# Peptides against a protein of PDB entry 4JHK: the designs that were tried, part 11

Target 1, 212 residues: chain A of PDB entry 4JHK
Amino acid sequence: EDYKIQSFDLETQKLLKTALKDPGSVDLEKVSSVIVDQSLKDQVFSREAGRICYTIVQAEAKQTNGSVFRRNLLNRLQQEFKAREETRKRSTQEWVCLVSFICNIFDYLKVNNMPMVALVHPVYDCLFRLAQSDALKNEEEVDCLVLQLHRIGDQLEKMNVQLMDELFNLLRDGFLLQEDLSSMGRLLLLEILEFRAGGWKLSDTAQKYYYS

## One batch from the design tools (peptide; made by RFdiffusion4, then SolubleMPNN)

Design b2_p16_8_s4
Fold by OpenDDE base, seed 4:
Structure b2_p16_8_s4 (fold): chain B 212 residues (1-212), chain A 16 residues (1-16)
Amino acid sequence: as target 1 above (212 residues)
Amino acid sequence: SLEEELERLLEEDENA
């Protein structure tokens, strides 16, 4: 598989490549730290990090029946999640990267081909935070919210339809009632409302309308 | 709490 790790220096790229092939030969704590740090800085990488992490987890399990990487990864995830409000205050960009990272871990890091149940509420919490009035007025946060719902909304709904209903009630109210939304923000909210209503699918015509 | 759920996740992983 081809992994997009060009944003790292050559030494770090070598480290990551080795982790993917021979995880027992590298410091997996360091690898996890590098991945999380980069995910918090680069949203493009953040959305790819889940796949990379899953591959390393599988490689380590097969090689040594170990879980050092996953433990370190999840420890870091917990730390970042707990500090999410501070992160948001410090940097909107880092905050949306964090949300993207958590969502992608949910998407890719599966156990027995199922999402980890313990990640369901943390993911919803992040999305609910993005659905608050103070976040909806920020187009960058709206972009993140809508993007994640496009990627994992159907999976999340399967895990808890009640929370999804509550989330979309907030989005509908935001669309209809909040006055300080940008034009694009309002359009994106409408699109995601229609996306779910259509069974988490969007027609080619609708896709062109909202994203052309 | 949500943080407690993540903590449980970590515990499960350590025991796996």
Scores: peptide ipSAE 0.029, ipTM 0.661, DockQ to the pose 0.506
Fold by OpenDDE base, seed 3:
Structure b2_p16_8_s4 (fold): chain B 212 residues (1-212), chain A 16 residues (1-16)
Amino acid sequence: as target 1 above (212 residues)
Amino acid sequence: SLEEELERLLEEDENA
């Protein structure tokens, strides 16, 4: 299986590849730290990180019936989540990477082929934060919000439709009432409103209109 | 800690 880990040096790539195949032979705490650190720097990798994490979790479970990697990963994730407001204040880029990573862990790290219930509220908390007025005025945060909703919105809604309704109330109000949105930000909010209204689908023509 | 709480919740998910 091909994993996009070109952003790492060769030594770290080797470490990750070994973790994927023989997790018992490496320091899984170190592996988890490396993955989280890189995910906070590169939003593209954040997407891949979810798949990598799932594979390592499955490999360790199969090899030793252990969960050392997952425990370390989730502990680190919770630490970053706890500090999310400080992260946002320090760096919008790191903040949106954090959100992307949490959402991708939700997307890939399944339990019995289902999303982890424990991650539902953390994900919603991040999305609600992005839906606040002070965040909606920042196009980078709107981009992140809309991207995550495109990726996991349908799954997240199945977990809690009430929270999704509340979230989209904020997005609708932002689209209609907030004055300091960028033109693109406003367009993206409209698109995601239509996307959900269409059953988390959008026509090719509409997609081209909003993203081209 | 919040980390420990998350771990607990995740364990509950595994057993669900």
Scores: peptide ipSAE 0.027, ipTM 0.664, DockQ to the pose 0.316
Fold by OpenDDE base, seed 2:
Structure b2_p16_8_s4 (fold): chain B 212 residues (1-212), chain A 16 residues (1-16)
Amino acid sequence: as target 1 above (212 residues)
Amino acid sequence: SLEEELERLLEEDENA
């Protein structure tokens, strides 16, 4: 299986590759830290990070029946989540990377082929933050919000439809009432409103936009 | 702590 880890130096690539194949032979705390650090800088990597994390989790479980990597990963994630407002104030880019990473972990890190319940509220909290008026005026945050909802919205709704309804009430209000949305932001909100209404199924056009 | 809560919830998920 091919993993997109070319953004790392060769030493780190080796570390990650070893973690994927023989997790017991490496410092899994360090591995988790490296993955999180990179995910906070590169939103594109965040999706790949989810897949990598899942593979490492599975490999460790099979090898030692352990969960050291997952524990360290989620602990770090919680730390970043806790500091999310400070992160947002410091760097919108890092903030949206954080949200993207959390969402991708939710998407890929399945337990018994199901999303982790423990991540539901943290994910929603991030999305609700992006749905606030001060965030909706920032196109980068709207892009992130809409992208995540396209990727995991259907799964999140299955976990808690009430929260999803509340979230989309905010998005609807933003679309209708927010005065300082960008034109693109407004279009994205409309699109995601329609996307959910259509049962979370991507049109051919949307598929091309988000995944091509 | 949040870490402890998450760990607990993860354990619950694994047992589900």
Scores: peptide ipSAE 0.030, ipTM 0.675, DockQ to the pose 0.338
Fold by OpenDDE base, seed 5:
Structure b2_p16_8_s4 (fold): chain B 212 residues (1-212), chain A 16 residues (1-16)
Amino acid sequence: as target 1 above (212 residues)
Amino acid sequence: SLEEELERLLEEDENA
């Protein structure tokens, strides 16, 4: 399997590669810290990070039946989640990276091939925050919200349909009533409303209309 | 914590 870790220096790349193959031979706390830190800076990497994390978790389980990496990862995730409002205040970019990271961990880090129940409410909390009026006026936050719903919306709905209904009520109200949305923001809200209404899928024609 | 909740879930799965 190929992992996109070229953005790291050679020493860190070696560390990550070793963690993927022989997790018992490296400092897994350090590995988790490196992955989280980079994910908070690079939203594109956050998706790859989810896959990497899952692989390391599986490798450690097979090698030692341990969970050191997962424990460190989830502890760090909880810390960042608790500080999410301060992060948003400091940097919109870091905030959307945080949301992306949490959502990608939810998507990839399965337990018995099922989503982690413990992450359901934290994910919804992040998405609800992005759906508030002060966030919807920022195109970067709308982009993040819509992207995550495209990726994991169907899974989240299966976990809690009531919360999803409440979330989309906010998105509908934003689309219809909020005046300070960007043109692209309004378009993206319409698209995601249509996406869910269509069973979390878009036709090829609709895809081209919204994203061409 | 998230880890504590995960461990609880894993224990429940093992006992089911």
Scores: peptide ipSAE 0.029, ipTM 0.661, DockQ to the pose 0.174

## One batch from the design tools (peptide; made by RFdiffusion4, then SolubleMPNN)

Design b2_p17_3_s1
Fold by OpenDDE base, seed 5:
Structure b2_p17_3_s1 (fold): chain B 212 residues (1-212), chain A 17 residues (1-17)
Amino acid sequence: as target 1 above (212 residues)
Amino acid sequence: MEEELEKLIEKDIEEFE
C-alpha cells in the first residue's frame, strides 16, 4: 500500500516507511511525534495519519506484541486535547486540525474492530465546543464540525445516543436562532441535521444539492 | 474528566495487549 507522505523530508519519509514495515527497528516515540505534529497543521494529512497509525499499531503488535507507538500517540493526543482552548485561541486552523485528528484516530484506531472507549468523551467534548455560538459563527469551525459528523457521527451515536441528542439540540438551536451565522454555515447545519434524520445517509439528490 | 481519560487510555492499552 502507498501512503501519502510526500510532504515530509526524505529522512522522515524513510523513518515512516520503516515504521510501517519494521516498527521494532525505529524510535516509535519519534514516529508518533512526527505524525501528530504534521496532523496539527495539515488537515488533509490527518485523514491519512489515521491509516498510517493503524498500520503501525498492527505491525508492532504482530512483530513484538508491543504497544509503544500506540501509547506515545495517545499520550500526545491527550496533551493536545488538554490544551485545546489555548490552541483555539492561538489558531482556528490548528484547532480544527486537532479536532480532525482526534476524530480520525477514533475512526481508524480500533481495538477488536471497535472504537476506543477512551476517545468517546474527548471527541464529544470537541464537537460540543464547535457547537457553541462563538464557534458556529466561524465557517471554518462549522466545516470541521460537519465533516467529522459525516465521518464518525453514526459510530459516536452508537457509543452514546444521549450525548448525540444533546449535541444536535445545540445545532438545531444554532440553525434556528443564531443571527450571525454565515449563509454557508447555515446551509451546512441544515444539511447535517437532515443527514442524521436520514439515518446518517444522504441521497444522491441531496448530496448534489448541498455539495454542487 | 482528564484524569478519567488517563485511566481509560491505560485500560484500553492493556486490553489491546
Scores: peptide ipSAE 0.026, ipTM 0.634, DockQ to the pose 0.845
Fold by OpenDDE base, seed 2:
Structure b2_p17_3_s1 (fold): chain B 212 residues (1-212), chain A 17 residues (1-17)
Amino acid sequence: as target 1 above (212 residues)
Amino acid sequence: MEEELEKLIEKDIEEFE
């Protein structure tokens, strides 16, 4: 199976490929660190990162019945999540990458085909932060918010419908009341409001756009 | 809330070890 790891140097690519096939032969802490670091720089990679992480987790479980990679990954995720406000202050781009990373980990790291319960609130916390007025005025943050909701909104709602209702109350208020939204931001908010109302289902064209 | 979430994450990790 092909993974989008072309952005890494050859040595790192080799490391990742080895981790995917023979996780016991590599430093899985280092692997997790590399994946997280790149995910914090490249939002597009975050999607691939989730898939890569899932594969490594499965491979390690099968090979050694271990969970070293997942533990290191989630520990790093926890650290980054804790520092999310500082990250946002430093760089909006890194912040939205962080959110994307957390959301994609939620999406891909399934346990018995179910999301990790421990990630539900952290994901919502990130989305709620993006739904605040100071974030909604930034199109980059709105893009991130809407993208994540398109990807995992249905799953999140199944985990906690009350939080989703609260989140969308903020989005509705932003759409209706916030004056400094960009035109695109307002359109995106409207679209996501309608998306949820429609049962979190995308058209074939829209699905291709968000998951391509 | 944040501290509690951190604990939940750690707990979840431990549950899957």
Scores: peptide ipSAE 0.026, ipTM 0.647, DockQ to the pose 0.487
Fold by OpenDDE base, seed 4:
Structure b2_p17_3_s1 (fold): chain B 212 residues (1-212), chain A 17 residues (1-17)
Amino acid sequence: as target 1 above (212 residues)
Amino acid sequence: MEEELEKLIEKDIEEFE
């Protein structure tokens, strides 16, 4: 299986490849740090990072029945999550990368083919933050919010439908009542409202309107 | 709620050790 790690230097690529095949032979704390650091800078890599993390977790479990990588990964994730407001204040780009990373870890890092329950509330917290008025006025944050809901909204709803209802109440209110939304932001909110209403699927009409 | 979330994450970490 090929992984998209071309953005790293050759030494780091070798480290990651070794971690994927023989995790016991590398410093898994260092590996986790490298993955998190890059995910906080590159939203595109965040998607790949989820897949990479899952593979390393499975490889380590199979090889040594260990969980060193997952422990270090989650510890770092917790640290970044705790500092999320400061991150948002410093850089919107880093903030949306953080949200993207957390959501992708939720999506890929499953246990017994189920999402980690401990990540449900942190994910919702991030999405609720993006749904606040001060965030909805920023198109970059709206882009992130809508993207994550497209990717994992159905899974999140299965975990807690009440929180999803509350979240979408905020999105509806933003769409209808907030005056300083960009035209694209308003369009994206409408699209995601319709997406959920359609059972997390786009109708043929909606697909043509938004993506053709 | 943040403290609660931290505890939940820590619990999962402990369970995986």
Scores: peptide ipSAE 0.026, ipTM 0.651, DockQ to the pose 0.402
Fold by OpenDDE base, seed 1:
Structure b2_p17_3_s1 (fold): chain B 212 residues (1-212), chain A 17 residues (1-17)
Amino acid sequence: as target 1 above (212 residues)
Amino acid sequence: MEEELEKLIEKDIEEFE
């Protein structure tokens, strides 16, 4: 497999490549911290990070039957989640990177081919925060919210349909009642409302309307 | 809730191993 790690220096690239092939030969705590740090800076990387993390977890399990990497990864994730309000206050960009990272970890790191239960509420908490009025007025936060729901909304709903209903009530209210939404923000909210209503699928007609 | 998260993480790790 090919992984997009060109943004790292050569030493770190080597570290990551080694972790992917021979995780027992590297400091997996360091590897996890490097991945998290970069994911908090680059939202695009966060998707790749999820795939990388999954591969390392599988490799370590097969090689040593260990879980050092996953443990360190999740511990760091928990720390960042706890500090999410401070992160949002400091930087919207870092905040949406954090949300993206948490959602991508949820998407890729599964136990027995099922999403980790421990991540369900943290993911919803992040999405609910993005659905608040003060966040919906920021297009960057709306972009993040809608992107994550496109990626993992169907999985999240299967884990807790009641929370998803509550979340979409907020989104509907935002779409209908909030005055300071951007034009694109309002369009994205409408699209995601229709996306869920269609069983987390977008018709060809709707797709052309919103994205052509 | 945070303490609950820690417990759930530990449980998931144990199930994975």
Scores: peptide ipSAE 0.025, ipTM 0.634, DockQ to the pose 0.915

Design b2_p17_3_s4
Fold by OpenDDE base, seed 2:
Formats: structure tokens, C-alpha cells, sequence
Structure b2_p17_3_s4 (fold): chain B 212 residues (1-212), chain A 17 residues (1-17)
């Protein structure tokens, strides 16, 4: 398979390609750091990063029955998660990239086709942060929130419906009560509210309304 | 919660090994 890693320099691309094929021959701690660093800069890559991470995890498991990469990845992810408020303060762009990356790891890095339980609360914490009033007024954060819920909302709800209910209570209140939402932000909130109400699927009429 | 998260991550990692 081809992976979208053209944003890296040639040396790093080689490192990643080697990690994908022969993880035992590279510094997997370095690989994990590189992936996380780039995911914090490029939201598009953060999506691909999930797939890349899964592939490396599987490759290492098959090759050596090891889990060095996953351990380093999760440790770095936890580090970034703990610093999420500082990241948000420093750069909204990096913050939404972080959220996107965590959500994509949740989506792709599964064991026995199940999400890692350890990621459930971190994902919810990120989404809850995006659902706060100070975040909802920022269209970039709303975009991120809605995008992640479209991608993993159904899976996340299966892990904890109570938290999902609480999250959507905030979103509903934001939609109805918050005055400083952008027009697009308000539209996106409405769309995601309807999306969940429809069983995490868009009806034909809703699809036409919001995306045509 | 963060402390528990660390434990959960460690447990998940251990479970995969």
C-alpha cells in the first residue's frame, strides 16, 4: 500500500517506509515521535497517521511480537494530551491537529477490532473541550469537533453513551443559546445534532441540505 | 483522572503483549 508521506523529507520518508516493512531495523521511538510531530502540524496527515501507526504496530507484532512502537506512541500521545490546554493556548491549529490525531488513533489503532479503552476518555475530554463556549465560537474548533464526530461518533458512543449524551447536551445548548457562533458554526452544530439523531447517518434530505 | 489514564494505558499496553 501507498502512504501519504510526501510532506516529510526524503530521509524521514525512508525511515517511515522502513518502519512499515521492517520495524525491527529502525528506532521506533524516533518513528513515533516523527509521526506525532507531523500530526501536530498537518491535520490531513493526522488522518493518514492513524493508518500508518496501525500498520507499524501490526508489522512489529508480526516480526518480533513486540510493542515498542505502540508503547512509545501512546506515551507521546499521553504527553501531548496532558499538555493540551497549553497547546490550545499556543496554537488553535496545533490543538485541532492534536484532537484529530487522537481521534484517528482511536479509529485505526484497534486490537481485535476493538478500540483501546484507554483512549476513550482522552477522546471525550478533547471533544468536551471543543464543546465549551470559548471553543464553539471558533469555527476552526467547530470544524474539528464536527469532523471527528462524523468519523468516530458512532464508535465512541458504543464505548460510553452517557458521555456522548452529555457532550451533545453541550452542543445543543451551544446551538440554541450561544450568541457568538458563526453562521457556519451554527449550521455545523445543527448538522451534527441531526446526524446523531439519525443514528450517525445523514438522511437524503439532510445530505442535500447541508452538502449540496 | 490523568493518573488513572496512565494506568489504563499501561494496562492496555500490557494486554497487547
Amino acid sequence: as target 1 above (212 residues)
Amino acid sequence: MEEELEKLIEEDIAAFE
Scores: peptide ipSAE 0.024, ipTM 0.653, DockQ to the pose 0.734; fails the geometry check
Fold by OpenDDE base, seed 1:
Structure b2_p17_3_s4 (fold): chain B 212 residues (1-212), chain A 17 residues (1-17)
Amino acid sequence: as target 1 above (212 residues)
Amino acid sequence: MEEELEKLIEEDIAAFE
């Protein structure tokens, strides 16, 4: 099975492969750190990172009934979340990678086929931050917001529909009232509003209009 | 919210141990 880890050096690739198959034989704190670090630099990898993390969690549970990796991963995630405003100030790219990573962990790191409740509020906090006026004027942040809502919006709504309603009130206000949105940003907000209104689905016509 | 996250993470971790 290919986990798309070619962006790492050979030594790190071996480390990750070993963690996936024999997690008890490696430093799982180091593994978690490597995954988080790369996810903060590469938004494409952040999606794969979710799958990798889930696999390692499952492998460790089966091998030793342990949860060392998950604990280290969540601890690091908490640290990055706490520092999210500083990260945003330093680099928009790193900030959207962080949001993407948190959302992908929410999507993949499920327990008993259910999302971790502990991640619900942090995910919403990130999305609400992206929905603020100072973020909506930045296309990169709008891209991230809309992408995550496409990926996990339906799941998040099931966890807390009230927060989702509040979030989309902000998005609607941004679409209607904010004057300094880019043309693309405005288009993306409209698309995501329609996406949710359609039950988190797009018609073939709408899909072609917005993404073709 | 950060404090709440810490508590929730700790609770989830404890639940799985």
Scores: peptide ipSAE 0.024, ipTM 0.657, DockQ to the pose 0.609; fails the geometry check
Fold by OpenDDE base, seed 3:
Structure b2_p17_3_s4 (fold): chain B 212 residues (1-212), chain A 17 residues (1-17)
Amino acid sequence: as target 1 above (212 residues)
Amino acid sequence: MEEELEKLIEEDIAAFE
């Protein structure tokens, strides 16, 4: 299986591969730190990090019935989440990567195909932040918002439809009322509005119209 | 394994919140 870890140097790639197969032989705190750090820098990796994390969690549980990796991962994630406004101020790219990573963790760290309830509100908080006027004017943040909703919107709605309704009220208002949206940003908002309205599905025609 | 993992996740969830 390809975990898309090409952005790491060879030494770190080896560390991650070892963690995936024999987590007891590596420093799992270091592994978690490396994954979080890279997820904040590499958007491609941040979108795939959830699969890696899930596999390491499973491997450690099977090997020692331990949770050192997951504990360190979630603790670091909590720290980054709490500092999200400072991260956004420092770097839009890192902020977008953080949101992508949190959403990916939500998507992949499931038990019996159920998401971690504790991540629902943090994910919504991130998406609501992206839906504020000061964020909607930034195309990079709109890209992130729409991408995450495409990936996990259906799951999030099942967890809390009221929050999803409130979120999409903001998106509709942004689409209709906000003056400083880019043309692409406005198109993306319209697309995601239609995506949800269609039961979290997009027709081939619509897909081609918005993304071809 | 999923059952055991679920217990561990629940413990870690408390730490995350």
Scores: peptide ipSAE 0.027, ipTM 0.653, DockQ to the pose 0.082
Fold by OpenDDE base, seed 5:
Structure b2_p17_3_s4 (fold): chain B 212 residues (1-212), chain A 17 residues (1-17)
Amino acid sequence: as target 1 above (212 residues)
Amino acid sequence: MEEELEKLIEEDIAAFE
């Protein structure tokens, strides 16, 4: 399987490739830090990072029955999550990258084909933060919120429907009541409201209407 | 909540091993 790691230097690419095939032969703490650092800078990479992380976790489990990589990864995620408000104040771009990365790890890093329960509340906390009035006025944050809900909303709802109801109450209120939303932001909120109402599915026609 | 997250992560890691 091919992984998109061409953005890294050759030495780091070699490190990642080795981690994917022979995790016991590399410094897995370093590998995890490299992946997290890049994911905090590049939201597109965060999606690929989820796949990479899953593969490394599986490879290490198979090779040594170990979980060194997963432990280091989750510890780093926790640190970044704790500092999320400071990150948001410093850079909206870094903040949405952080949210995207946490959501992608939730999506890909499954155990026995189930999401990690430990990540449910942190993911919801991030999404609730994006649903606050001061965030909804920023189109970049709305883009991130809606993207994550498209990707993992159905999974999150299965984990806690009450929190999802509360989240969408905020989104509905934002759509109806908040005056300083961008036109695109308002459109995206409407779309995601309809997306959930339709069972987390969007017709091809509707997708073209909102995203073409 | 942050303390709870630490506990949950540790539990998940233990379950994974």
Scores: peptide ipSAE 0.024, ipTM 0.650, DockQ to the pose 0.782

Design b2_p17_8_s1
Fold by OpenDDE base, seed 4:
Structure b2_p17_8_s1 (fold): chain B 212 residues (1-212), chain A 17 residues (1-17)
Amino acid sequence: as target 1 above (212 residues)
Amino acid sequence: SEEEELERLIEEDIAAF
C-alpha cells in the first residue's frame, strides 16, 4: 500500500516505511513524535497520518504483541490536547491542525472495530471550542469544525447523542444570532446543520452548492 | 478531572488492544 509521505525528508521517509513493515526495528517513540509534529503543521497530512498510525499499530501488534507506538502517540495527543488553548492563542493554524489530527486518529485508530472511548470527549471538547463565538468568527476555525463533522459526525453521534445535540444547538445559535460571521462561515454552518438533519448525508447538488 | 479521566481511559484502551 502506498502512503503519502513525500513531505518528509528521505531519512524520515525511510524511518516511516520501516515502521510500517518492521516496527520492532525502529524507535517507535520517535516515529510517533515525527507523525504528530508533521500533523500539527499540515492539516491535509492529518488524514493520511491516521491511516499510517493504524497500520503501524497493527504491524506492531502482529509482530511483537506490543503497543509502544500507540501508547506514545496517545500520550503525545493528550499533551497537545491539554495545551490546546495555548496552541490556539499562539497559532490558529496549529490549533486547527491539532483538532484535525485528533479527529482523524479517532476516525482511523479503532479498537475492536470501534472508536477509542478515550478520544470521544476530547474530540467533542475540541468541536465545542470551535463552536464558541470567538471561534465562529474565524473562517479557518469554521472550516475545520465543519470538515471534521463531515468526516466523523455520524460516528461521534453514535458515541454520545446528547453531546451532539448540545453542539448543534450552539451551531444553530451561532448561525442565527452571531453578527460577525463571514458570509462563507454562515453558509458552512447552514450546510452542516442540514447535513446532520439529513442523517449525515448530502446530495451531490447540495454538495456543489455549498462547496463549489 | 477531565485530564485524569482521559489518562485512565487511554490506559484502558491500550490494555484492551
Scores: peptide ipSAE 0.029, ipTM 0.661, DockQ to the pose 0.920
Fold by OpenDDE base, seed 3:
Structure b2_p17_8_s1 (fold): chain B 212 residues (1-212), chain A 17 residues (1-17)
Amino acid sequence: as target 1 above (212 residues)
Amino acid sequence: SEEEELERLIEEDIAAF
């Protein structure tokens, strides 16, 4: 399987490739740090990061029955999560990347084909933060919110439907009541409301209407 | 705090792996 790691320098690419095949031969703490650092800079990479992380976890489990990489990854993720408000204040882009990364780890880093329970509330917390009035007025945050809900909304709802209902109540209120939404932001909120109402599906016609 | 609870839950999940 090909992994999109071209954004890294050659040395780091080699490190990642080695981790994917022979995790016992590299510093897995360093590998986890590199992945997290890049995921905080590049939202597109954060999706790939999920796949990479899953593969390294599986490779280490197979090789040594160990979980050093996952432990380091989750510890670093927790540190970034704890600092999320400071990150948001410093850089909306980094904040959005952090949310994207957490959501993608939730999506890919499954145990026995089940989501990690520990990530459910953190993911919802991030999405709820994006659903607050001060965030909904920012298109970049709305884009992130809607993107993650498209990717993992169905899975999250299965984990906690009550939180999902509360989240979408906020989104509905934002769509209907918030005055300083951009036109695009309002369209995106309407689309995601429709997406969930349709069972986490969107018709081709609706897709073209909102995203063409 | 929620962050402290996350730490606990992460450790529990790690232990389950």
Scores: peptide ipSAE 0.027, ipTM 0.667, DockQ to the pose 0.703; fails the geometry check
Fold by OpenDDE base, seed 2:
Structure b2_p17_8_s1 (fold): chain B 212 residues (1-212), chain A 17 residues (1-17)
Amino acid sequence: as target 1 above (212 residues)
Amino acid sequence: SEEEELERLIEEDIAAF
């Protein structure tokens, strides 16, 4: 199976490929750091990163019954999460990449076919931050928020419906009451409100309205 | 704290794997 890792230099590509096939032969702490670093720079890669991480976790489990990679990955992720406000202040782009990466890890990195419980609150915390008024006025943050909810909203709701209700209360209030939303931002909020109301699915009419 | 709880939960998830 092919992975989209062409954005890395050749040496790093080799490292990643080796990690995917023979994780015991590489420094898995370094691998995790490389993946996180790139995911903080490239939002498109962050989704691929989730898949890559899952594959490495599975490969290590099969090879040695170990969890060195996952441990290092989660530790680094926690570190970045703790610094999320600083990241947001420094770069909106890096912030939305961080959120995207955390959400993608939640999506792909399952334990016994279930989401990791440890990631539920961090994911919600990120989404709640994106749902604050100062974030909703930034179209890039709204794009990220809506994208993640499209991807993992249904799964996340299953983990904690109460938090999801609270989140969507903020989104509804933002849509209805916040004056400095962009036209596109407002449209996206409306769309995601309807998306959840429709059971995390778009109706044919809604699909045409928002995406055609 | 929430951070400590998160760390604990991460360790639990790691252990569960």
Scores: peptide ipSAE 0.031, ipTM 0.666, DockQ to the pose 0.927
Fold by OpenDDE base, seed 1:
Structure b2_p17_8_s1 (fold): chain B 212 residues (1-212), chain A 17 residues (1-17)
Amino acid sequence: as target 1 above (212 residues)
Amino acid sequence: SEEEELERLIEEDIAAF
């Protein structure tokens, strides 16, 4: 199986490959740190990071029945989550990478084929932050919000439909009432409102309209 | 706080696995 890790130096690539095959032979705290650090810099990698993390978790469980990697990963994730407002102030790019990473971990790092309950509220908190007026005026944050809802909205709704309703009330209000939205931001909000209304699916016509 | 709740839930999930 091929993993997209070409963005790392050769030594780090070897470390990651070894973690995927023989997690007991490497420093799993270091591995988790490397993955998180790169995910905070590269939003494209954050998707791959979720898959990599799940594979390492499974490999360690099978090899030693251990959970050292998952523990270290979640501890680091918690630290980054706690500092999310400072991250947002420092760099919008790092902030949306953080949100993307948390959402991708929610998507891939399943236990018994179910999402981790511990991640539900943190994910919603990130999405609610992106749904605030000061974030909705930033196209980069709107892009992130809409992308995550496309990826995990249906799963997240199954975990808590009430929070999803509240979130989409904010998005609808933003679409209808906020005056300083960009044209693209307004378009994306409309699209995601229609996406959920359609059962988290887009018709072929709608897909062409918004993304072609 | 939400951060404290996350910490608790992480610990519980880790313990359950």
Scores: peptide ipSAE 0.030, ipTM 0.670, DockQ to the pose 0.662

